Peptides against a protein of PDB entry 4LZF. Designs and how they scored, part 11

Target 1, 155 residues: chain A of PDB entry 4LZF
Amino acid sequence: GGRLVVFPNGTRKELSADGQTVKVMFFNGDVKHTMPDQRVIYYYAEAQTTHITYPDGMEVLQFPNNQTEKHFPDGRKEITFPDQTVKTLHPDGREESVLTDGTIIQLNPDGSKVIQFNTGQREIHTADFKRREYPDGTVKTVYSDGRQETQYPTG

## One batch from the design tools (peptide)

Design b1_p13_2_s2 (made by RFdiffusion4, then SolubleMPNN; from b1_p13_2, 7 letters changed)
Fold by OpenDDE base, seed 3:
Structure b1_p13_2_s2 (fold): chain B 155 residues (1-155), chain A 13 residues (1-13)
Amino acid sequence: as target 1 above (155 residues)
Amino acid sequence: SVSLPPGTVVIDF
């Protein structure tokens, strides 16, 4: 059968019969659970946060406010916010947010921004202009000097 | 959105 070890300080260690599952319940309320698939589940009692580490280097954080963060081995991070917006941070500095309505917001390392609206409209922000592209091919540009241009679609 | 001939460019200052 399994084994339970109770230490003088109150920490408990549970071993499964096969030895593949190990649960340590620390005196402070923290829990460390080692699973047969070699993932390790940490629960930090004070922070009420769950932290899962995988053998491939993947890490998942689950916060008490329902925010979830995935840390990939390549340095990419994916954050699911409480409102269910998903933000991806790429190693090259690009950030992409997907809103619940399907809108995609891209922040580029050079500071430019691209918004792909769920309506099919696209907006581009640069240091020099803001440009709106419409599904029918119309393009409206507002330049930093206040000049505005509208180009109507070609037939 | 299309009220002018294709390729029309309007500039406002």
Scores: peptide ipSAE 0.087, ipTM 0.681, DockQ to the pose 0.004
Fold by OpenDDE base, seed 2:
Structure b1_p13_2_s2 (fold): chain B 155 residues (1-155), chain A 13 residues (1-13)
Amino acid sequence: as target 1 above (155 residues)
Amino acid sequence: SVSLPPGTVVIDF
């Protein structure tokens, strides 16, 4: 059978019969749940935040505003905002946002920016130019010196 | 090992 320990301060510790599950219900309402797979689920009552840690170093945070964050062992972070935009922060400094309409915004470590619009248009921002690529193959470039070029598709 | 504080209740199921 399982075991329940009730401490004088009101903290409760519940152990499963096999000892693989441990649930600590702290006096302040916080909960720590250790699972057989060694993941640990923290619930912080005041913040209403859930924090899951995995043995491989993965962490998942769930906030009361419906934002979720995944912290990957490689240092990558994935944030799902309440509006369901997904932002990925890569260890190399690259950031990618996927909007609900399918638009993808990429911020590169060198400062360049790429927007893949849901229309199929693509916009590239560099130190030297701003370029718009159209689905028909047309490419319009505005250079930093103000020069503009239009490259028309072949055929 | 550290003993449980006085007033601790242990229930075995």
Scores: peptide ipSAE 0.435, ipTM 0.870, DockQ to the pose 0.754
Fold by OpenDDE base, seed 5:
Structure b1_p13_2_s2 (fold): chain B 155 residues (1-155), chain A 13 residues (1-13)
Amino acid sequence: as target 1 above (155 residues)
Amino acid sequence: SVSLPPGTVVIDF
């Protein structure tokens, strides 16, 4: 049989019969749920946020606005925004956003930016230039000094 | 054994 412990402050602790599941319902509405797989689910009542921690170091945050954040053991973070854009933050500082329309935006640690449009066009931003690459092989570059260059595909 | 605070209710199922 399970066990329920009710503390004088209103906190409740539920233990499963096998002892593998523990649910603590704090007096403030927070909940801590320890599962048989050793994941711990925190619910913060005031913030309406769920925080799951896994034994391998993985963490998942679920916010009331439907944003989800995954913190991977290797230091990578993945954010799913309410609009379903997915942003990945890599340990090396690289950031990648995948938009719902298929556009991919990459921010590199050196500050450069690469946009892969859903049209097949690619745009590269550096400190020195913006470059647009077209599917037909045309490349247009606008340099920071205002100079423009167009490279046409070789026939 | 560790004692529970006074007023604690324990229900076994």
Scores: peptide ipSAE 0.435, ipTM 0.869, DockQ to the pose 0.840
Fold by OpenDDE base, seed 1:
Structure b1_p13_2_s2 (fold): chain B 155 residues (1-155), chain A 13 residues (1-13)
Amino acid sequence: as target 1 above (155 residues)
Amino acid sequence: SVSLPPGTVVIDF
């Protein structure tokens, strides 16, 4: 059979019969739920935040504003913003944002930026130039010194 | 076994 423990301070601990599920309901409203798959679900009542930890080291945070953060064991972080933009922060410092319209924005550790528009156009920003690539193969480059180049498609 | 604080209620199902 299962077990319920009620502490004098009001904290409650529920154990399943098989011992694989443990639920602690703290006096302050916080909840800790340990599941058979060894994931632990924390609910922080005051913050209204859910925090899931996995045995492989992955963590998932769910905030009351509908923001979700995934923390991967390799150090990568994936943030889903309330507007449904998904931002991935890589351990090497690279950041990628995927907008709801399909636009992808990449920020590189060297400070360069690449925007892949949903139109098929791509824009590359570096310290030396801004370059626009068009679906027809045309490439326009504006260099920091003011020089401009246009490479026309072949064929 | 672990001692529980006085006033603790334990229910086994």
Scores: peptide ipSAE 0.434, ipTM 0.870, DockQ to the pose 0.862

Design b1_p13_2_s3 (made by RFdiffusion4, then SolubleMPNN; from b1_p13_2, 6 letters changed)
Fold by OpenDDE base, seed 1:
Structure b1_p13_2_s3 (fold): chain B 155 residues (1-155), chain A 13 residues (1-13)
Amino acid sequence: as target 1 above (155 residues)
Amino acid sequence: SETFPEGTVVIDY
C-alpha cells in the first residue's frame, strides 16, 4: 500500500502504506524523512550534514567533522566538539564546557570565570581577583592590586 | 487530491 512518486526533475517521494513515513529524495541529493514520531530528518548532501527536528522544537545538527549541536526549545544550545568536549550555551549568556577529563569551565555573563578541576580544586576569576579553592579547605586569593591572601582551613 | 506535472510517475504498491 505504499506510494512512490517520481517527479520530472528527478525528485522522488516515497510514502508508507499507513502514511506515517514520508521520504523525499530531492534532485540535488538532499533527503527529507518524516517519521511516525513526527521527527523530521534532513540530510543536506553537499554539506553532508544531518538535521533532525522534533515536535517539541528540539533540533539536532550533525556535521561531517563529527561535531553535534543540540538546539533546545528554551534557547539553550549544546555543542559536542570532535574532541568530545561538551559546551553548553545558556540563553542568559552563561557558557559551560565539560572537558573529557571532567574539568568544567564556566563563563558567566558578568565576565567571571569558574574552573572546577578534576582534582577537586576550584578556581574563580573575577575583575577583582583570582581565587583557588583546595579540597582541604585552603583558599588562596590574588587580588588585582597584587595583594595575596591565604585562608587556611579550620577543623 | 494531489496534482502532479506531466511526466510524473506514480507507483502504488
Scores: peptide ipSAE 0.497, ipTM 0.908, DockQ to the pose 0.908
Fold by OpenDDE base, seed 3:
Structure b1_p13_2_s3 (fold): chain B 155 residues (1-155), chain A 13 residues (1-13)
Amino acid sequence: as target 1 above (155 residues)
Amino acid sequence: SETFPEGTVVIDY
């Protein structure tokens, strides 16, 4: 059978019969649940946050505002915001956001930015210019010095 | 076996 231990400080420890499941309910309301698959589920009562750690190093955080963060063993981080935007932070410093409408925003380590709009338009931001590419082949560039250039499609 | 401090309640089921 299982075992329940209630300590004088109010902390409770529940053990399964096989010892593979351990649930500690701390006096402050925090909970630590160790599962047979070796994942550990932490619940922080004051923050109302759930933190799951996996044996391979994966971590998942679930916040009360509906934000979810996944921390991958390779250093990649994936954040799902309350509005369902998904942001990926890569170990090399690159960041990519996918909006709910399909727009993709890429921030590069060199400071450049690329936006792929759901309309098929593409915008490139560098230190020297902002460039808009249109589906019909038109390209408009605004340079940092104020010069503007339009390249019209051929054919 | 585990040693428990005084005041501990242990329930086996």
Scores: peptide ipSAE 0.495, ipTM 0.908, DockQ to the pose 0.898
Fold by OpenDDE base, seed 4:
Structure b1_p13_2_s3 (fold): chain B 155 residues (1-155), chain A 13 residues (1-13)
Amino acid sequence: as target 1 above (155 residues)
Amino acid sequence: SETFPEGTVVIDY
């Protein structure tokens, strides 16, 4: 009960019997596949990239280098890099990267940077200083003018 | 109903 339409330009359109699945194979090799769950899978042949759109506004991009990008309806983006680092871009401009070793890197809209190391150490970067916080409570600060300070734990 | 350009092939199965 399905239908295949072959256009003069070489584009093909395949419809399922119930009409819930539609596959368009464009003359340039691109493919658009509309699924029963209303997600649309678009394949860009030249770029070898897959683009999936969902009814709720979610979008997923899959690149040939194994990078994946998720675009959430709220404006958040999540990028999984080939090395499996996961970077989240928030609508407010904040960016967070989670490395495979558990290190978390946060970039704030004001330009500051926070690194939470898997060792428990934390490093804060601002326009005025770089600060390293140690699990024992020691804090080392290097200021932009080259001055260095060490604050020892209280207790 | 859809109208197709001349030369279009439609296969129903």
Scores: peptide ipSAE 0.498, ipTM 0.908, DockQ to the pose 0.880
Fold by OpenDDE base, seed 5:
Structure b1_p13_2_s3 (fold): chain B 155 residues (1-155), chain A 13 residues (1-13)
Amino acid sequence: as target 1 above (155 residues)
Amino acid sequence: SETFPEGTVVIDY
């Protein structure tokens, strides 16, 4: 059978019969649930946050505002915002956001930004210019000094 | 055997 231990401070520890599941309910309302697959589910009562840790190093955070964060073993972090925008932070410093309308925003370690619009247009931002690439091959560049260039498609 | 602080309640089921 299982075992329930109630400590004097109010903390409770429940063990399954096979010992593979352990649930600790702390006196402050926090919960630690160790599962047979070795994942550990933390619930922080005051923050109303769930924190799951996996044996491979993956971590998942679920916040009360419906934001979810995944921390991958390779250092990558993926944030799903309440509006369902997904932002990926890469170990090399690159950040990518996928908006619900299909727009993709990439922030590069060198400070440049690339926006892939859902219309097929692409916009590149650097310290020196903002460039818009159109599906027909037209490229418009506005430089930081105010100069503008248009490159028309060839062919 | 496991030792618990005084006042601990252990229920086996």
Scores: peptide ipSAE 0.496, ipTM 0.907, DockQ to the pose 0.936

Design b1_p13_2_s4 (made by RFdiffusion4, then SolubleMPNN; from b1_p13_2, 7 letters changed)
Fold by OpenDDE base, seed 5:
Structure b1_p13_2_s4 (fold): chain B 155 residues (1-155), chain A 13 residues (1-13)
Amino acid sequence: as target 1 above (155 residues)
Amino acid sequence: SVSYPPGTVVIDY
């Protein structure tokens, strides 16, 4: 009960018997695959990129360099880089990167940066200072004017 | 009804 249509320009269209699956193979090598779950899979031949769109607005991009990008309906984007670093871009402008070694880097909308090292140390960057927090409670601050301050644990 | 451009090949299976 399926149907194959071959157009004069070379484009091909395959329809399943139930009509729920439609595959269009364009003359340029691009492919559009509509699935029963209403997911649409685009393959762009020249770019070798796969683009999946979901009915809820979710989008997934897969690039030839093995990078994957997820675009969530709420505006959040998640990028998995080839090295498996995961970067999340939030709608409020906040960015978070999780490195493979467990380090977490947060970029805040105000321009500040927080690095949570896998060692348990935390570093805070602002326009005015860089601050390193140590697991023992020691805090070292280097101010933009060159001043340095060490705060030792009190307890 | 729907028609295809001339030269179209349709295969039903």
Scores: peptide ipSAE 0.488, ipTM 0.893, DockQ to the pose 0.868
Fold by OpenDDE base, seed 2:
Structure b1_p13_2_s4 (fold): chain B 155 residues (1-155), chain A 13 residues (1-13)
Amino acid sequence: as target 1 above (155 residues)
Amino acid sequence: SVSYPPGTVVIDY
């Protein structure tokens, strides 16, 4: 059978019969749950935050405001904001935000920015120009020197 | 082996 240990300070420790599951309920309300798959689930009572750590180094944070963060072993970080926007921070410095309307915003390490609108239009920002690509094939470019160029579709 | 602090309650089930 399992074992329950109640310490004098009020901390409780539950051990499964096989010892593969350990649940520590700290006197302050925090909980540490070690699972057979070696993931560890932390619950911080005061912060009302859940923190899951995996053996491969992945971490998942769940905040009381409904924000979720995934920290991948490769260094990638994925944040789901309360508004359900998903932002991915890549190890190379690239950032991508996917809005609820389907718009995708990409920030590149070189400072360039790409917006893929839900309308099918795409906007590219560089140091040299701002370019808008339209679904019909029209491309409008405004260069940093103020020059404007329109490339019309071939029909 | 490590013993529990005095006042510890251990329940085996």
Scores: peptide ipSAE 0.489, ipTM 0.893, DockQ to the pose 0.844
Fold by OpenDDE base, seed 3:
Structure b1_p13_2_s4 (fold): chain B 155 residues (1-155), chain A 13 residues (1-13)
Amino acid sequence: as target 1 above (155 residues)
Amino acid sequence: SVSYPPGTVVIDY
């Protein structure tokens, strides 16, 4: 059978019969739940945040504003914002955001930026220029010195 | 065996 232990300080500990499930309800309202699959679920009462740790090193944070963060063992992080934008932070410093409309924004470690619009247009930002590529093959470039170039399609 | 501090309540079910 299971066991419930109530400590004098108010902390409660529930043990399953097989000992594979352990739930500790701390006096401050925090909860630690150890599951048979070895994942640990922390609930921080004051922050109203859930923190799940997995045996492989994966961590998942769930915040009260509906933001979710996944921390991968390789150092990659994936953030799902309340508006459902998904931002991936790569170990090499590259960041990618996928908007709900399908637009992809890439920020590179060198500071350059690439936007792939849902319309098929692509925009490249560097220290020297901003370039817009259109589906029909037209390319417009605005250089940092104010010079503008337009390359028209030949086909 | 497990020992508990005085005042602990243990319920086995």
Scores: peptide ipSAE 0.488, ipTM 0.895, DockQ to the pose 0.880
Fold by OpenDDE base, seed 1:
Formats: structure tokens, C-alpha cells, sequence
Structure b1_p13_2_s4 (fold): chain B 155 residues (1-155), chain A 13 residues (1-13)
């Protein structure tokens, strides 16, 4: 048999018969659910946010606006925005956004930016130049000094 | 055994 504990402040605690599942319903509406696999599901009532923690250190946040955040044990974070854009923040400072149309935007720790368009074109931004690479092999570069170069494919 | 604050209700089922 299970156990229900009702504390004087209104907090309730439900324990399964095997003790592997514990559900705490706090007086403020928050809920903490400890599962047999040792993951903990916390619901913040005021924020309407779900927070799941895993034994390996993984954390998942689900917000009422449909945003989801994953916090990986290695420090990486993955954010799925309401528009379904997925942004990954890497421990080294690199950021990568994948848009719904397949476009990938990469921000590198050195400040450079790379855009892989869904058309197959690629644009590279550095302190020294902005470069556009085309699927046919053409490369157009505009340098910070104003110089422009076009490299045509060697086919 | 576990002790609870006064006024606690415990239901075993």
C-alpha cells in the first residue's frame, strides 16, 4: 500500500508502496515527482513551467510558450524556440541556430559567422571579409579594405 | 519510525 501525508501547511506527499515513486504537491501548487528511474519532474505552478532533472545531470525545461530548453551534462544547451528554431550553445562558445527552412547560422567563438542557406549558398563573415560561396563553385569576397574578388569555378 | 509535525495527517492504503 501507498502512503499519503498531508502536512499542516497544506503540502501533500504521496509515496508508492515500493517507495520508488514520490509525489509532493506543495501548498503553492508546485509539484515534485520523483520517478523510479530517479528522474525528477518539477512543475512550477505560477510559471506553468516543467523542469525535469535526470541522474546523469541532464535537465529539460518546458515553458508555457512552447519553448523547450535542454541542459546537457557537458554544458551544452539546446533551445527550441516557439517558432521551432533550434539553437545550440556549445561549451566552447560556439552557437548554432537551425531555422525551420533548413538554414543554419553558426556563430563562432572568434566572432566569425557562417550562414548555410537552404539554397546551398554559404556566407562567411570574418573581421577581414564577407564571403559568399555559390553551389556552382563561384566565390565572391568583399574584404574589409573594400577590395572585391570573384573566383570562378574551375570546372 | 518517521515523525511528522503536529497536525499532520497520514493515510496508509
Amino acid sequence: as target 1 above (155 residues)
Amino acid sequence: SVSYPPGTVVIDY
Scores: peptide ipSAE 0.487, ipTM 0.895, DockQ to the pose 0.932

## One batch from the design tools (peptide)

Design b1_p14_1 (made by RFdiffusion4)
Fold by OpenDDE base, seed 1:
Structure b1_p14_1 (fold): chain B 155 residues (1-155), chain A 14 residues (1-14)
Amino acid sequence: as target 1 above (155 residues)
Amino acid sequence: SAAEAAEDAALAAA
């Protein structure tokens, strides 16, 4: 049969009959649940936050505001914001945000920024210029010195 | 993170 251990501080530990599931209910309302697949589910009562750790090193955080964070074993992080924007933080320092309208914003380790608009326009920001690429093939560049160039599509 | 700090506190109390 299952086992229940009650500690003097009010913490309770419940073990399944097979010993594969362990549930710790802390005196503060926190809960730690160890599953047969070795995932550990933490619930923080005060913060109302759920933290799942997987045996491969993956972690998932679920916040009461509906934000979700995934921490991958390779060091990548994926944040789903309450507005459903998804931001990916890559180990190389690259950041990518996907907006609900399909716009993609990339921040590169070199400081450059690329915006792929849902209209098919692309904007590239570097230290030296800001460039707008249009679906028709027109490219407009504004350089940091104020010079402007327009490249027209070859018809 | 705030979550990690809460975990450590809970584990230390156990």
Scores: peptide ipSAE 0.035, ipTM 0.686, DockQ to the pose 0.097
Fold by OpenDDE base, seed 2:
Structure b1_p14_1 (fold): chain B 155 residues (1-155), chain A 14 residues (1-14)
Amino acid sequence: as target 1 above (155 residues)
Amino acid sequence: SAAEAAEDAALAAA
C-alpha cells in the first residue's frame, strides 16, 4: 500500500504503493506532486498558481486569472492571456501576438512592427515609414518626412 | 518569482 508520513510541522507526504508518485502537502497549503513521468507540479496556495516543470526543462505556469505561460527549453516563451491572445517571445527578440480575431502583430528586434490584419491588409512600421498593403495590391506609404506615396496595382 | 520563493520555503520546511 501507499505510505503517509506526517511531519511535526504539519507537512504531509504521500507515497504511492509503486513509489512513482509523491505528493507533499506543505503546512502552508502548497502542494508538490512528483509524477511517474518526472514532471513536478507545484501548487502555490497563496498565489493560487500552478507551476509544472518537465525533465526537458519545459515549464508551464497557470495563474488564477486564467493566464498561462509556457517556457520552452529553447528559450521561447508563450503567453496565453486571459483574453486568449497568444504572445510568443522568441529567443532572437522577436515577439508575435495572435489576437482572437486572427490579427497577427509582430515586433521585430530592429524595432519594426508588422500587423497582419484579419482583413488581409498588412501594415509595416519602420523608423522611416508606415506602409499599408491592401489585398487589391494597393500600397500606401507615409514616410517620416511627411511624404506620401500610393502605388496602385498594375492592371 | 513569488512562486519560486514559496517553493523554496516549502522545500526548506520539508
Scores: peptide ipSAE 0.040, ipTM 0.699, DockQ to the pose 0.134
Fold by OpenDDE base, seed 4:
Structure b1_p14_1 (fold): chain B 155 residues (1-155), chain A 14 residues (1-14)
Amino acid sequence: as target 1 above (155 residues)
Amino acid sequence: SAAEAAEDAALAAA
């Protein structure tokens, strides 16, 4: 059978009969689950936050506001915001946000920004220009000096 | 992170 250990401080440790699952219920309301798959689930009662650690180094944080963060072993971080926007932070400093409408916003390490609109339009922001690419092949560029250029689709 | 600090405290108590 399972084993329950109750500590003098009120912490409780429950072991499954097979010993593969360990549940520690801390006196402060925190809970630690060690699962058969070797993931460890921490629940922080005060913060109402769940933190899952995986043996491969993956981590998942679940916040009470419904934000979820995934920390990948490669250093990538994926944040699902309460509004369901998904932001990926890459180890190279690149950031990508996918909005619920399908718009993709990319922030590049060089400071450039690319927006892929759900309409198929693309906008590129650099230090030197803002460029809008249209599905028809038209490209409009506004340079930092105020110059504007329109490139028409080649027939 | 604040979460990591909370983990360490809980782990030390276990």
Scores: peptide ipSAE 0.038, ipTM 0.691, DockQ to the pose 0.101; fails the geometry check
Fold by OpenDDE base, seed 5:
Structure b1_p14_1 (fold): chain B 155 residues (1-155), chain A 14 residues (1-14)
Amino acid sequence: as target 1 above (155 residues)
Amino acid sequence: SAAEAAEDAALAAA
């Protein structure tokens, strides 16, 4: 059968009969599960947060507000917000947010920003200008010096 | 972030 160890501080440790599953119930209400697949599940009772660590270095955080964070072994992070927006942070400093309406927001390491609207419009922000590209081929640019330029599609 | 702080606390408790 399984084994139960009760520590003087109130912490309990349950071991499965095969030794492949370990459950530690800490005196503060925290719980640690070590699974047969070597996944470790931490539950922090005060924060009501679940933290899963995988043998390959993957980590998953689940917050009580339904936010989920995935930390990939390559250093990439993926955050799913309660509104279902997904934000990806890349190791090179690039960030991408995908909104539920299909809008994509990209932040580049150079500080430039690109917004791809669900309408097919694209907006580019740099240190030198803000540019709006329209599906018809019209391009409007506002430069940092206040100059404005409109490029019309060649008919 | 509050999320990062929770993660750091988790790592420190581990």
Scores: peptide ipSAE 0.025, ipTM 0.646, DockQ to the pose 0.042

Design b1_p14_1_s1 (made by RFdiffusion4, then SolubleMPNN; from b1_p14_1, 4 letters changed)
Fold by OpenDDE base, seed 5:
Structure b1_p14_1_s1 (fold): chain B 155 residues (1-155), chain A 14 residues (1-14)
Amino acid sequence: as target 1 above (155 residues)
Amino acid sequence: SAEEEAEFAELAAA
């Protein structure tokens, strides 16, 4: 059968009969499960947060507000917000947010921002200007000095 | 952080 170890501090350790599953119930209410696949599931009782670590270095955080964070071995992070917006943080400093309406917001390492609207319009933000590109090929630029320029698709 | 709490809890239980 399984083995139960009770520590003087109140922590309990349960071992499966095969020794492949370990459950530790800490005195603070935290729970650690080590699974046969080497996945470790840690539950923080006070924060009500679940942290899963995988043998490949993948980590998954599940928060009580229904936010989920994935930390990939390559250094990429993916955050799924409660509203189902997905934000990806890349190791190069690029960030991408995909909204539920299909809008994509990209933050580039150079500080520029690109918004791809669900309408097919695109907006580019730099230190020097904001530019709106329309599906018909019209481009409107508003420069930081307040100057505006409109380029029409026919030149 | 969650990691700090985990480390603390494991260290306190060890």
Scores: peptide ipSAE 0.030, ipTM 0.701, DockQ to the pose 0.136
Fold by OpenDDE base, seed 2:
Structure b1_p14_1_s1 (fold): chain B 155 residues (1-155), chain A 14 residues (1-14)
Amino acid sequence: as target 1 above (155 residues)
Amino acid sequence: SAEEEAEFAELAAA
């Protein structure tokens, strides 16, 4: 059978009969599970947060507000917000947010921003202008100096 | 937490 060890401070360690699963219940209510697949599941009782570490270096954080964060071994992070927006932070500094309506917002390392609307319209923000591209090929540019230019698909 | 893990490590070594 499994083994239970109780420490003087109230921490408890449970070992499975095969020794492949270890559960530590800390005196403060934190819980650490070491699984047969070598993933470690840590529960922070005060924060009500779960932290999973995988042998490949993947980490998953689950917060009580329903936010989830994935930290990939390559340095990429993926955040699922409570509203189900998914934000990806790339190692190159690019950020991409996918909204629930299908809108994609890209923040580029150069400071430019691209919004791909669910309507097929695209908006590009730079230091010098904002540009709206329409599905019909119309392009409207508003420059930082207040000038506006509209290009029509027929010329 | 990290503190509890450290404390556990000490207790496990005793």
Scores: peptide ipSAE 0.045, ipTM 0.726, DockQ to the pose 0.175; fails the geometry check
Fold by OpenDDE base, seed 4:
Structure b1_p14_1_s1 (fold): chain B 155 residues (1-155), chain A 14 residues (1-14)
Amino acid sequence: as target 1 above (155 residues)
Amino acid sequence: SAEEEAEFAELAAA
């Protein structure tokens, strides 16, 4: 049978009969599960947050607002927001957000920003200008000094 | 986490 240990502070430790599952119920309401697959599931009672640590170094955070964060062993992070936007943080400092409408927003390490609209338009933001590229090949540039330029596609 | 480790350390020392 399983084993239950009750500590003087009110913390409880449950061991499965096979010894492969350990459940610790802390006095503050936190819960730690060590699973047979060696993942550790920690529940923070006050924050209502679940933290899963995998043996390969993967981590998953689940927040009470339905936000989920994945921390990959390579240093990449993936955040799924409550609105179902998915943001990827890359180790090189690049960020990519995919919106539910199919819009992709890229933040580059140099500080530039690229927006890929679901319409096929693209917008590039730099320190010097904002540029809109249209599917027909038209390009509109707005410079930081307020100057505007429109380039029409060469037929 | 720091809280998890602190609580577990207290229990291991008891």
Scores: peptide ipSAE 0.038, ipTM 0.700, DockQ to the pose 0.140
Fold by OpenDDE base, seed 1:
Formats: sequence, C-alpha cells, structure tokens
Structure b1_p14_1_s1 (fold): chain B 155 residues (1-155), chain A 14 residues (1-14)
Amino acid sequence: as target 1 above (155 residues)
Amino acid sequence: SAEEEAEFAELAAA
C-alpha cells in the first residue's frame, strides 16, 4: 500500500505503493502532485489556480476564470481567454490573437498591425498608412497625409 | 507564488 506521512504543521505526504506518485497536501490547502511522467501539478488553494510544470520546461497555468496560459521553453506564451480568444506572445515581441470567428490580429515589433478577417480581407496598419486588401485583388490605401489610393486587379 | 512553493517544498522534504 501507499505511505502517508503527517507532519506536525498539518502537511500530509502521500506516496503511491510504486513510489512513482507523490501527493503533498500542505497545511494551507495547497496540493502538489509529482507524477510518474515527471510533471508537477501544483494547486494554489487560495487563488484556486493550477500550475503544471513539465520536464521540458513547459508550464501551464489554469485560472478560476477559465483563462489558461501556456509558457513554452522557447519563451513563447499562449493565453486562452475565457471568451476562447487565443493570444500568442512571441519572444521577438510579435503578438497574434485568434478570435473565435477566425479573425487573426497580428501586432508586429515595428508597431505595424495586420488584421486577417474571416471574409478573406486583410488590413495592414503602419505609421504611414492603412491598407485594405480584398479577395478580388482590390487594394485600398489611406495614407497618414489623407491621400487615398485604390488599386484594381485589372489595370 | 514560486517563493511559497519553495517554502512549502522545503517543509515537504523534511
């Protein structure tokens, strides 16, 4: 059978019979599971937050509001918001948000923004212009000086 | 916090 150790402070440590699983129940209500696959699952009782650490350095945070954060070993972060929007933060400073309707919003390190609409339209925002690209090949550009240009696919 | 986990981990290692 498993082994139970009870500490004077009220912390309890449960060892599986095979020794591959360790469960620590801390006096404050926190729980730490060490799994056979070397994952560590920590539950913060007060915050109601779960923190999973993986042997490869990946981390997963699960918040009580249904937000989930993944921290990748390469420094990338992926946030799933309660509304199911997924935001990726890249190590280079690029951000990408995928909305539930399929719209993709990219924020580039240079400050430019690209929106890929679910309609196949694309909008590019820079310091100098806003540009809308249409699926038919039409391109409309509005420059910061107020000048406008329309490029047609035929002409 | 990570500090809380470290403090509790030390207690669990005792």
Scores: peptide ipSAE 0.032, ipTM 0.695, DockQ to the pose 0.158

